# Peptides against a protein of PDB entry 3B8E, part 206

Target 1, 230 residues: chain A of PDB entry 3B8E
Amino acid sequence: PFLIFIIANIPLPLGTVTILCIDLGTDMVPAISLAYEQAESDIMKRQPRNPKTDKLVNEQLISMAYGQIGMIQALGGFFTYFVILAENGFLPIHLLGLRVNWDDRWINDVEDSYGQQWTYEQRKIVEFTCHTPFFVTIVVVQWADLVICKTRRNSVFQQGMKNKILIFGLFEETALAAFLSYCPGMGVALRMYPLKPTWWFCAFPYSLLIFVYDEVRKLIIRRRPGGWVE

## One batch from the design tools (peptide; made by RFdiffusion4, then SolubleMPNN)

Design b1_p27_7_s2 (from b1_p27_7, 22 letters changed)
Fold by OpenDDE base, seed 5:
Formats: structure tokens, sequence, C-alpha cells
Structure b1_p27_7_s2 (fold): chain B 230 residues (1-230), chain A 27 residues (1-27)
């Protein structure tokens, strides 16, 4: 997200406070849950092939898969960001290069895509209005990510939701997201303004995409053991 | 804490703007 912010010179999509809430709040319990996840049945039954070469390849492939999931997650966040700004009169094309004028306190006549002028204060309210939905989008996408990370080869439908810690993690991150989004004073204290309940659903297509991606990946691995997708 | 974070963010943004300007000038 921060790299895109720099490259595209768009208004800040995600605040530092929001990032801290993700790293310290939402990711901690899920990460612990994954550490205590039961080993997949096939992992335990795999005969040691060549432990040195196969371990390195497997670690690289896992890292690539997580990297791809992270990219889909970021795309979901940016989608939500662009939709909110579009609803407030700023089309995505207009946001490109706008950051310099957007962040300038002395410019109070920044025009939106429809010619409406926005004061600095108004622009910052809209910017901060994007932070909460971006955070919520990350949480919603993490639901799918956490579920798919439970297994390496088997479908989630085959392994089931047995880890109680994972379920607790999903509940905790959702409760935190709801608290930060709707608790009075969060807009002032954390610059996280309340969002419409409909924004929770904005990320669902991306959660589904991650889920489908992982199921397809696992299906390919099962059909072609030792393939490049493993 | 919020004010401190905002100040830090503003400083970071300023530095980033300067770096971007330098990169643009080198193109």
Amino acid sequence: as target 1 above (230 residues)
Amino acid sequence: VEELLEKLLEELEKKLKELLKELEERK
C-alpha cells in the first residue's frame, strides 16, 4: 500500500494507526492460531525424499503463495479506497498525482472530478474516512486467508474448521474491526471514522477470489504432485 | 499519541515528496 501511495502520488489510503492495529491487534491471534494448527494428514505421512533440496523449494513456494495472497489483499483494500473516494466525487484517474495538492494545507480549492472545491479539512475527513474501510477490508480478506492457511494441500472442506484458536482469532479481529469502526470517539482518537455496514461487503469478492485461488492451487497440487505450483 | 503520529506522518510524507522530486529530476 505504501509503495503504491508513493508511486501513484495518491492520497494516503492507510494510516499508521491503522497499520499498527492490523499488526498488533488483528494479526497476532491469527498468527498464533496458525502456529498451533494441526498438521495436515499428508504432511505427516510424507516419506522424507531429499530433505535438503525439497525443504528449500517448499519454503520458496509457500512464500510465493503468501506473497500472491498479500497482493490480492492489497488490491481489495485499494478497491475499497477507490470506491469511497469515487462516492465522494474523486474518480481514480483524478487521484493520480493529486497527493501534493491534497496534503497542502494552504490549498483550499482542490477540485474533485465534478468541479466541486474541497477545503483541506474536508479532504482530510474524506481521507480518514478511507482508513477504516481499508482496515475492515483487510480483516474481511484475512478471514479467507486464515481459513486457507490451515491446510497446504487438502481443501478446507476436507480438513474442516477444527482449530478453536483460529475461530477465536476470526472473532477477535472482527470484533476489533467493529469496535474501531463504530465506537464513538474513534474518529477523533484514531482518525477512524465510522463506515456504512455495506462497506463490510466490499471486500467479499476478494475474499472469495483468495479462497478460489487457494482451492485451485491445492487442486493442482493434488493432481500433479511435485509440480511447479506446489 | 495521535498528534505525535500525525506529526511523524507529516515528516515522513515531506521526506517522501522530496525524494520523489529528486527522482523526477533525475529522469
Scores: peptide ipSAE 0.006, ipTM 0.223, DockQ to the pose 0.024
Fold by OpenDDE base, seed 4:
Structure b1_p27_7_s2 (fold): chain B 230 residues (1-230), chain A 27 residues (1-27)
Amino acid sequence: as target 1 above (230 residues)
Amino acid sequence: VEELLEKLLEELEKKLKELLKELEERK
């Protein structure tokens, strides 16, 4: 998200505090959960790792987690961001290069895609309105991410949801998302304004997409062992 | 990369406009 913010010079889609909340709040418990996940049958068949030389996490798992999953997660967040801004009159193409003027408190006549002028305060309200839905989108996408990360080749339906800690992690991150979204004062403290309940559902298609994508990927791996998709 | 991003955003904008239109038609 931050890289796209820099490259595209768009208004900040996700605040630093929100990023910290993701890293410390939503990712930590799931990460612990994954450490206690039962190994997949194909992973168990692999040669034991040398704990002195081998990374605890397989490079392929790292590549999958930070590459593919992270990309889809970011896309989900950005989708929500662009939807909210579009609903407020800022089309995606108009956001390109707008950051400089957007963040300038002395410019109170920034025009949207429809010629409406926005004050600095109004712009910041819209920006902060994006932070909460972006965060919630990340959480909802993480539901799918966590489920798929526990397996490499096997379907979720084959591996099952046996890890109680994983289930707890899903509830914890959801509860945190609800707290940050609806608790009074979060707009001031974290620049996360209250979320319309409808925005919780905005991420669901992406979660489903991730799930389907991973199942298809795993199916391909099972059909073509040793392929580039592995 | 910027050009690619612009193209992607244009495509996204088109999709968003379509979705917004659909939402307006449902209201």
Scores: peptide ipSAE 0.005, ipTM 0.206, DockQ to the pose 0.193
Fold by OpenDDE base, seed 1:
Structure b1_p27_7_s2 (fold): chain B 230 residues (1-230), chain A 27 residues (1-27)
Amino acid sequence: as target 1 above (230 residues)
Amino acid sequence: VEELLEKLLEELEKKLKELLKELEERK
C-alpha cells in the first residue's frame, strides 16, 4: 500500500494510526500462526533427512503464500479506497499526482472528476473516511484466510491449536475494527471516521477471490504432485 | 512503472464505473 502511495502520488489511503493497527493487530495473528506452524512442524518432524534444506523449502513456501495473501489484501484495501473516492467524485485516474494539491492547505478549490470544488477540510474528511474501510477490508479478507485454513482438512486437523489462536486473533481484530469504526470521537482522535455498513461488503469479493485462489492452488498441487507450486 | 500503474488505474476506473452504474440501476 505504501509503495503504491509513493509511486502513484495519490492521496494517503491509510493513516499512520491505521498502519499501526494493521501492523500490531492484523500482522500479529499471521505471525503467531506461522510461529505455531513452524513449532508444530518442528515437533512433528521425525528425523528430517536434511533438516536445513527441508526447513528452507518450507519457510520459502510459507513466505510466498503469505506474501501472496498480503498482496491480495493490499489490492482489496485499494479497491475499497478507490470505490469510496469514486463515490465522492474522485475517479482513480484523477487521483494520480493529486497528492501535492490534496495535502496543500492553501488550495481550497481542488476539483474532482466532475468539476466539483473541494475545500481542504472536505478533502481530509474524505481521506480519513478511507482509513477505517481500508482497515476493515483487511480484517474481512483475513476471515477468508481463516476459512481457507479451516478447509485445509489434512493440515488443519493436525493443527487444532493453531485454529483457536487464529480465531481468537480474528475476533480481536474484528472487535478492534468495530471499536475504531463506531466509537464516538475516533474521527477526531484517530482520524478514522465511522464506517457505513455497506463498506463491509466491499471486501467480500476479495475474500472470495482468495478462497478461489487457494482452492485452485490446492487443485493444481493435487494434480501435479511434486510440481514447482508445492 | 508509472505507465503500468496508469493503465491499471484506467482499467480499475472502467470496472468501478460499470459497478456504480449497476448499483444505480438496482436502486
Scores: peptide ipSAE 0.006, ipTM 0.222, DockQ to the pose 0.183
Fold by OpenDDE base, seed 3:
Structure b1_p27_7_s2 (fold): chain B 230 residues (1-230), chain A 27 residues (1-27)
Amino acid sequence: as target 1 above (230 residues)
Amino acid sequence: VEELLEKLLEELEKKLKELLKELEERK
């Protein structure tokens, strides 16, 4: 998301604090889950596994899966961002290159796609209104990731521990999203304005897309074991 | 990369306009 912000020169879709919450909250749970899976695999497999080759394959598979899911999450967040800005009069094409004027405190007459002038304060309210639903979209998409992880053919014990850690992580993220969205003062402190309940539903199509993507991927793996999709 | 982003944005705009029309027709 931050790379697209720099490349497209659009208004900031996701605040720095929210990015940190995603990176620390969202990425730590998978990392912990993987650490437990490796520890359990090392306990169960008493045979001398070449730890370098098997670690590399698992790290590559996880990195690829995480990278693909992360891209779909980012696309979902950006979709929500563009919907909110469009509802406020800023069409996606108009946002390209607008950052310089958008962030300038001395320009109080930035025009939207319909010729309405926006003050700096009004623009910042709209920007901060986008931060919360972007974060919530990522959290809702991660619910689909939980379902995907539950359907993996891992051992019952590995799946049980992963499920507890993943459930705890998703609960933490959901609680954080609710706290940031509805706690008074978060708009001033974290630049996240309250979320309309309707915006929770904007992420569901992307959650469904991830679910369908993973089921198709699993179907391909089942039909062609050892293929490039692994 | 910029051309790809512009194409993606144009497709997103078309889908958004279609969704907005459907929402207006259901009101």
Scores: peptide ipSAE 0.000, ipTM 0.206, DockQ to the pose 0.188

Design b1_p27_7_s3 (from b1_p27_7, 22 letters changed)
Fold by OpenDDE base, seed 2:
Structure b1_p27_7_s3 (fold): chain B 230 residues (1-230), chain A 27 residues (1-27)
Amino acid sequence: as target 1 above (230 residues)
Amino acid sequence: VEELLKKLLEELEEKLRKLLEELEKKR
């Protein structure tokens, strides 16, 4: 998220606080839960290859999976960010390069895509309004991503939800998201303004899409072992 | 704890801003 912020010079989509909350809060328990996940039945049936190469491959696979999850989460968050800003009059194209003027306290006449002028205070309210939904979107996407990552090849429906730690992690991150979104004072303390319930649903289509996509991908992998889709 | 966190976050934001400004000056 921060890299995109720098490259695109857009208004900050996710505050440092929310990034820290993701990195230190929401990702820890899920990551631990994945570490305790039982090996796939397909992995257990594989003859042990050279233990050194298998460890390296496993570490690479975990790293790649984590990187992919992070990318999907970021995409979901940015989607929500762009939706909120578009609803407030800032189309995505207009946001490109806008950061310089956006962050300037002395410019109180930044125009949106419709010619409406925004004061610095108004802009910051909109920016901070994006932080909470971005965070919540990441959490909602994590629900799907964690379920997806539970198995590499098997369907979630085949493996089931046996990992109690995973379930606990899902509840914990959801509870944290609810706390940060609705607890009084979070807007002042963490620059996370209260989230309208409607924004929770903004992430669901995306979460569903990635879930369906992954199930289809896994189905293809099962039908065509050794394909480029792996 | 909240005040400490707020201060830490403000410091972090300031450091990040300075880093960004430095990166912009080098471009």
Scores: peptide ipSAE 0.000, ipTM 0.212, DockQ to the pose 0.021
Fold by OpenDDE base, seed 3:
Structure b1_p27_7_s3 (fold): chain B 230 residues (1-230), chain A 27 residues (1-27)
Amino acid sequence: as target 1 above (230 residues)
Amino acid sequence: VEELLKKLLEELEEKLRKLLEELEKKR
């Protein structure tokens, strides 16, 4: 998200504080849960591992999976961002290069795609209105990511939701998203305005796409072990 | 990269416009 913000010079889609909350708050417990599940699975398999080769393969698989899923998360967040700005009169093409004028406190007549003038305060309200649904979109997509990362080769339906730590991580992420979205004062503290309940559903198609993609990937791996899809 | 982003944004705008038109027809 931040790279696209710099390259496109668009209004800030997600605040730096909210990014830190995602990285430290939402990703930490899931990462611990996955590490625990991997350790448990490794204890059960008792195969003599070559720690150097197996760590390298595992790091490559994790890095590729994380990179692909991270890209889908970013796309989902940006989709939600552009929908909200379009509903407020700013079409995506009009946002390109707008950041300089958008962030200028002395310019109170920035025009939208329909010629409506926006004050600095009004623009910042719209910007902060985008932060919450962008964050929630990432959390909803992370639900799918956490569920799919539970298994490397087996379907989620085969292994089930037995990891209590993973379930706790999903609950924590959801509770954090609800707290940041609806708790009074978060608009001032984190620049996140309250989210309309309808925006929670905007991320569901992306979560479903990730889930389907990973199940298809795992199915291919099971049918063709050692293929390029690993 | 900028040209790719512009193309992606144009496709997104077209999809959004169609969705808005469908929502307006259902009202």
Scores: peptide ipSAE 0.008, ipTM 0.222, DockQ to the pose 0.183
Fold by OpenDDE base, seed 4:
Structure b1_p27_7_s3 (fold): chain B 230 residues (1-230), chain A 27 residues (1-27)
Amino acid sequence: as target 1 above (230 residues)
Amino acid sequence: VEELLKKLLEELEEKLRKLLEELEKKR
C-alpha cells in the first residue's frame, strides 16, 4: 500500500500504524501457522523443516505468505479505498498526483471530480474513513488467502482445516479488526474511524470470489497438469 | 527512503504513545 502511495502520489490509503498492525498482528501469526501446515509436494520442493527443531520458517512459506497474501490484500484494500473515495466524489483517476494538495492544510479548496471543494479537515475525515474499511477488507481477504496458501493443487475441502494455529490466527486477526474498528478512541489515536458493520459484509463477497477462483484454478491444475495455470 | 522510513517510524511511535496514554487514562 505504501509503495503505491508513493508511486501514484495518492492520498494515504492506510496509516502506518494500521500497516504495522497488519504486519505484526494479522500477518505474522498466520504466516507462522503455515509453517506448521502439511505442505503439498508441489509447494515445497524441499522437505519441510521441522518447526520444533530449527524454529526457522521456510523461506518458501514466507514468500508465499507475504507475497501472495500481500498482493491480494492490497488489491482488496485498494478496491475498498477507491470505492469510498468515489462515493465521496473522488474518482480514482482524480486521485493521481493529488497527495501534495491533499496533505496541505493551507489548501481548503481542493476540488473533487465533480467540482466540489473540500477543506483540509473534510479531506482528512474522508481519508481516515478509508483506513478502517481498508483494514477490515484486508482481514476478510486474508481469511481466504491464508486458506488458499495451504494448498496449490488440493481443494481446501480435501486438505481440511486441521491447523489449530491457523484457526487461531483467523480468530485473532478478526478480533483485532473488531477492536481497531469499534474501540473508543481509535479514531483519535490511530485515525481509524468507526466502521459501519455493513462494510464487513461488503468484503465477504470479494473474499468468496477469490476463494472460488482459487478452487477453480486448482481444479484446472488437477485436470491439466503442466498447464499455464500452474 | 531512509528519511521516509524515519518519518514513518516517528509517526508510528507518536501514535503508539498517544494510544498508551489513552489506555493509561482509562485505568
Scores: peptide ipSAE 0.000, ipTM 0.226, DockQ to the pose 0.019
Fold by OpenDDE base, seed 5:
Structure b1_p27_7_s3 (fold): chain B 230 residues (1-230), chain A 27 residues (1-27)
Amino acid sequence: as target 1 above (230 residues)
Amino acid sequence: VEELLKKLLEELEEKLRKLLEELEKKR
């Protein structure tokens, strides 16, 4: 998110507070839950063919897969960001290079895509209005991430939702997202303005995409063991 | 190429740090 902010000079899509909430609030319990996840039955039954070479390759491939999932997650966040700004009169193309004027307190006549002028205060309200939905989008996409991380090869449907800690993590993330989004005073305290309930659904296509991606990946691994997709 | 990428990353990190500091001052 910050790299895009720097390169494209767009208004800040995700604040430091939201990042902190992701790292400490949403990612911690899920990460712990994954450490206690039941080992995949096929991993334990397979004798290691070549423990030194296969381990390194597998770690790299896993890292790449998680990197791709992270990219999809970021795209989901940016999608929500652009939709909210578009609803407020700022089309994506108009946001490119706008940051300098956007962040200037002395400029109170920044025009949107329709010629409406926005004061600094109004712009910051809109910016902060994007932070909460971006955070919520990350949480919703993380639902998919957590579920797919349960197994490396088997389908989620085959492994099932056995880890109670993982389920608890999903509820904790959702509860935190709801609290930050709808609790009175969060706009002042955390610069997270209330989210319309409809914005929770903006991430669902991306969550579905992650599920489909992972299921296809796992299907390929099952059909072609030892292939480049592992 | 690796050195160039490293320098570019360092510049980006420095730019990011400056921007974050500016944002913190504006909040």
Scores: peptide ipSAE 0.000, ipTM 0.188, DockQ to the pose 0.030

Design b1_p27_7_s4 (from b1_p27_7, 22 letters changed)
Fold by OpenDDE base, seed 3:
Structure b1_p27_7_s4 (fold): chain B 230 residues (1-230), chain A 27 residues (1-27)
Amino acid sequence: as target 1 above (230 residues)
Amino acid sequence: LEKLLELLLEELKKRLEKLLEELEKLK
């Protein structure tokens, strides 16, 4: 998300505080939960694997999975960002290169795509209005990611929700998202304005897409062991 | 990466300063 902000010179789609909350708050407990689940799986599957080759393959698979999932998360967040800005009169094409004027406190007449002038304060309200839905979109996509990462080859339906730490991680992410979205003063403190309940549902199609994609991927792996999709 | 970190740090500082200003207004 932040790389696209720098490259495209668009208004900031996700605040630094929200990024920190994602990296430290929402990703840490899930990562711990996955580490425990991997440790349990490795304890049960101890055949003498060559530790060098299998670690490299696992690290590459994990890196590719996190890279792909991270890209889908970013796309979902940016979609939500562009929809909100478009609803407020800023079309995606108009946002390109707008950052310099957008962040200038002395320019109070930045025009939207329809010729409406926006003050600095009004622009910042719209920017901060994007931060909360972007964050929630990431959390909802992370639900799918966590459920997917639980199983490498088996369907989620075969392993079930046995990992209590994973369930706790999902609850923590949801509770954090609700707290940041609806707690009084978070708009001031974190620059996250209250989320309309409808925006929670905007992320569900992406979460479903990831879930379907991974179930199809796992189905292919099960049907063709040793294929290019491993 | 260094430019990214600098921008992140600058934005974090600006946010902390605004938070402090708003906390002072609530007092």
Scores: peptide ipSAE 0.009, ipTM 0.314, DockQ to the pose 0.022; fails the geometry check
Fold by OpenDDE base, seed 2:
Structure b1_p27_7_s4 (fold): chain B 230 residues (1-230), chain A 27 residues (1-27)
Amino acid sequence: as target 1 above (230 residues)
Amino acid sequence: LEKLLELLLEELKKRLEKLLEELEKLK
């Protein structure tokens, strides 16, 4: 998220405090839950691998768990960010390079994509309005991401939802998201304004898409071992 | 599994260190 913020020079999609809440509050329990996941049935049936190849597999699994999931989460968050800003009159193309003027307190006539002028205070309200939905979107996407990361090759339906720690993690992150979104004072303390319930559903199509994509990917891996998809 | 756990713990440690650095910058 921060890299895209710098490269695209867009208004800040996610506050520093919110990033900290994601890293400490949301990602920790899921990461622990994955460590306690039962071994995949197909992995247990495999002959002992060469120690050199096992290291590579572990590095790939870690890269997937921390790198790929993080990218998917970021994409989901940015999707919600762009939707909110577009609904407020700022199209994605117009946001490119806008940060300098956006963050300037002395500029009170920043124009949106429709020629409406926005004061600094109005801009900050809409920016902070993006922080909570971005966070919630990450949580909703994590519902799918955590479930798909239970197994490398097997379907979620084959492995089942037996990891109680994972289930607890899903509830914990959801409860945290609800707390941060609706607890009084979070707008002042964390610059996370209350979220309309409708925004919880904004991430659902994306989560479903990721879930379906991963199940299809795993199906292909099972049918064609050693393919580039693996 | 033990190696995976160790690597996960190392990554978690790195993330925590980064978070601490960010918290220190906020003070």
Scores: peptide ipSAE 0.010, ipTM 0.274, DockQ to the pose 0.021
Fold by OpenDDE base, seed 4:
Structure b1_p27_7_s4 (fold): chain B 230 residues (1-230), chain A 27 residues (1-27)
Amino acid sequence: as target 1 above (230 residues)
Amino acid sequence: LEKLLELLLEELKKRLEKLLEELEKLK
């Protein structure tokens, strides 16, 4: 998220505090749950790694946790960010390069895509309005992503939902998201304004799409071992 | 529970190290 923020020079989609909440709150329990996931049938065919030399968390699981999860979360969050800003008059193309003017408190006439002028205060309200839905979107996308990360090649229907820690993690992150979204004072403390309940559903189509895409990918891998999608 | 806590601590440490590395790159 931060790299895209720098490269595209867009308004800040996710605050530093929300990033910390994701990294320390929502991702930790799910990441650990992956370490306790039952081995996939193809992984079980590999020689057991030496537990003294190999990290408790498989490098592959780490790469999935930090690479793939983070990327999907970012994509989901940015989707919601662009939707919210578009609903407020800022089309994605208009956001490119807007950061400098957006963050300048002395500029009170920043125009949206429709020629409406926005004061600094109004812009910051919209920015902070994006933080909570972005966070919630990450959680909702993470539901699908955690499930797909359980296996590399097997379907979720084959591996099942036997990991109780994963299930607990899903509930924990959802509860945390609800707390941060609706607890009084979070707007002041974390710059996370209250979330409309409708925004919880904004990420569901995206999560479903990722889930379906990954299941299709896994199906292709099973049908064509050694393919480019592996 | 002890193994879970150890894994939690290791993951937390890794996350903090990454955050520190990112912060250092910004400087």
Scores: peptide ipSAE 0.007, ipTM 0.271, DockQ to the pose 0.020
Fold by OpenDDE base, seed 1:
Structure b1_p27_7_s4 (fold): chain B 230 residues (1-230), chain A 27 residues (1-27)
Amino acid sequence: as target 1 above (230 residues)
Amino acid sequence: LEKLLELLLEELKKRLEKLLEELEKLK
C-alpha cells in the first residue's frame, strides 16, 4: 500500500495509526494462534532428507505463498479505497498525482472527477474515511489467510477448525476492527471515522479469492505430489 | 524499523492523550 502511495502520488490510503493497528493489533494474535496450530502430520513425519537444503526450499515456498497472499490483501485494500473515493466523486484515474494538491492546506478548491470543489477539511475527512475501511478490509482478508494457514496440503474442510486459539484470534481482530470503526472519538483520536456496515462486505470477494486460490493450490499439490507448487 | 515503531508509538500516545482530553470535556 505504501509503495503504491509513493509511486502513484495518490491520497494516503492507509494512515500511520492504521498501519500500527494492523502490525501490532491484528497480526500479533493471529501469528501466536498459528504457532499453536498443529502442523499436518505429513509435514512433521517427513524427515528432511537433507536438513539444510530441504529447510531452505520449504522456507522459500512459504515465503512465496505469504508474498502472494500479501499482494491479494493489498489489492483488496486498494479496491475498497478506490470504491470509497469513487463514491465520493474521485475516480481512480483522477487520483493519480493528486496527492500534492490534496495535502496542501492552502488549496481549498481541489476538483473531483465531476468538477465539485473540495476544501482541505473535506478532503481530509474523505481520506480518513478510507483508513477504517482499508483496515477492516485487511482484517476480513486475514480471516481467509488464517483459515488457509491451518493446513498445507489438506483442504480446510477436511481438517476442520480445531484450534481454539486461532478462533479466538479471529474474534479478537474482528472485535478490534469493530472498536476502531465504531467507538466514539476514534475519528478525532485515530483519524478512523465510523464505517458504514456495507464496507465490511467489500473485502469478501478478496477473502473468497484467497480461499479459492489456496484450495486450488492444495488440490494441485494433492494431485501432483512433489510438484513446484508445494 | 525500531525507529519507525517508536515514532508510531509516540504518535499513538499523543492521539490517546487527545482522546482522553476530549472525553474529559464530555463529562
Scores: peptide ipSAE 0.015, ipTM 0.337, DockQ to the pose 0.019

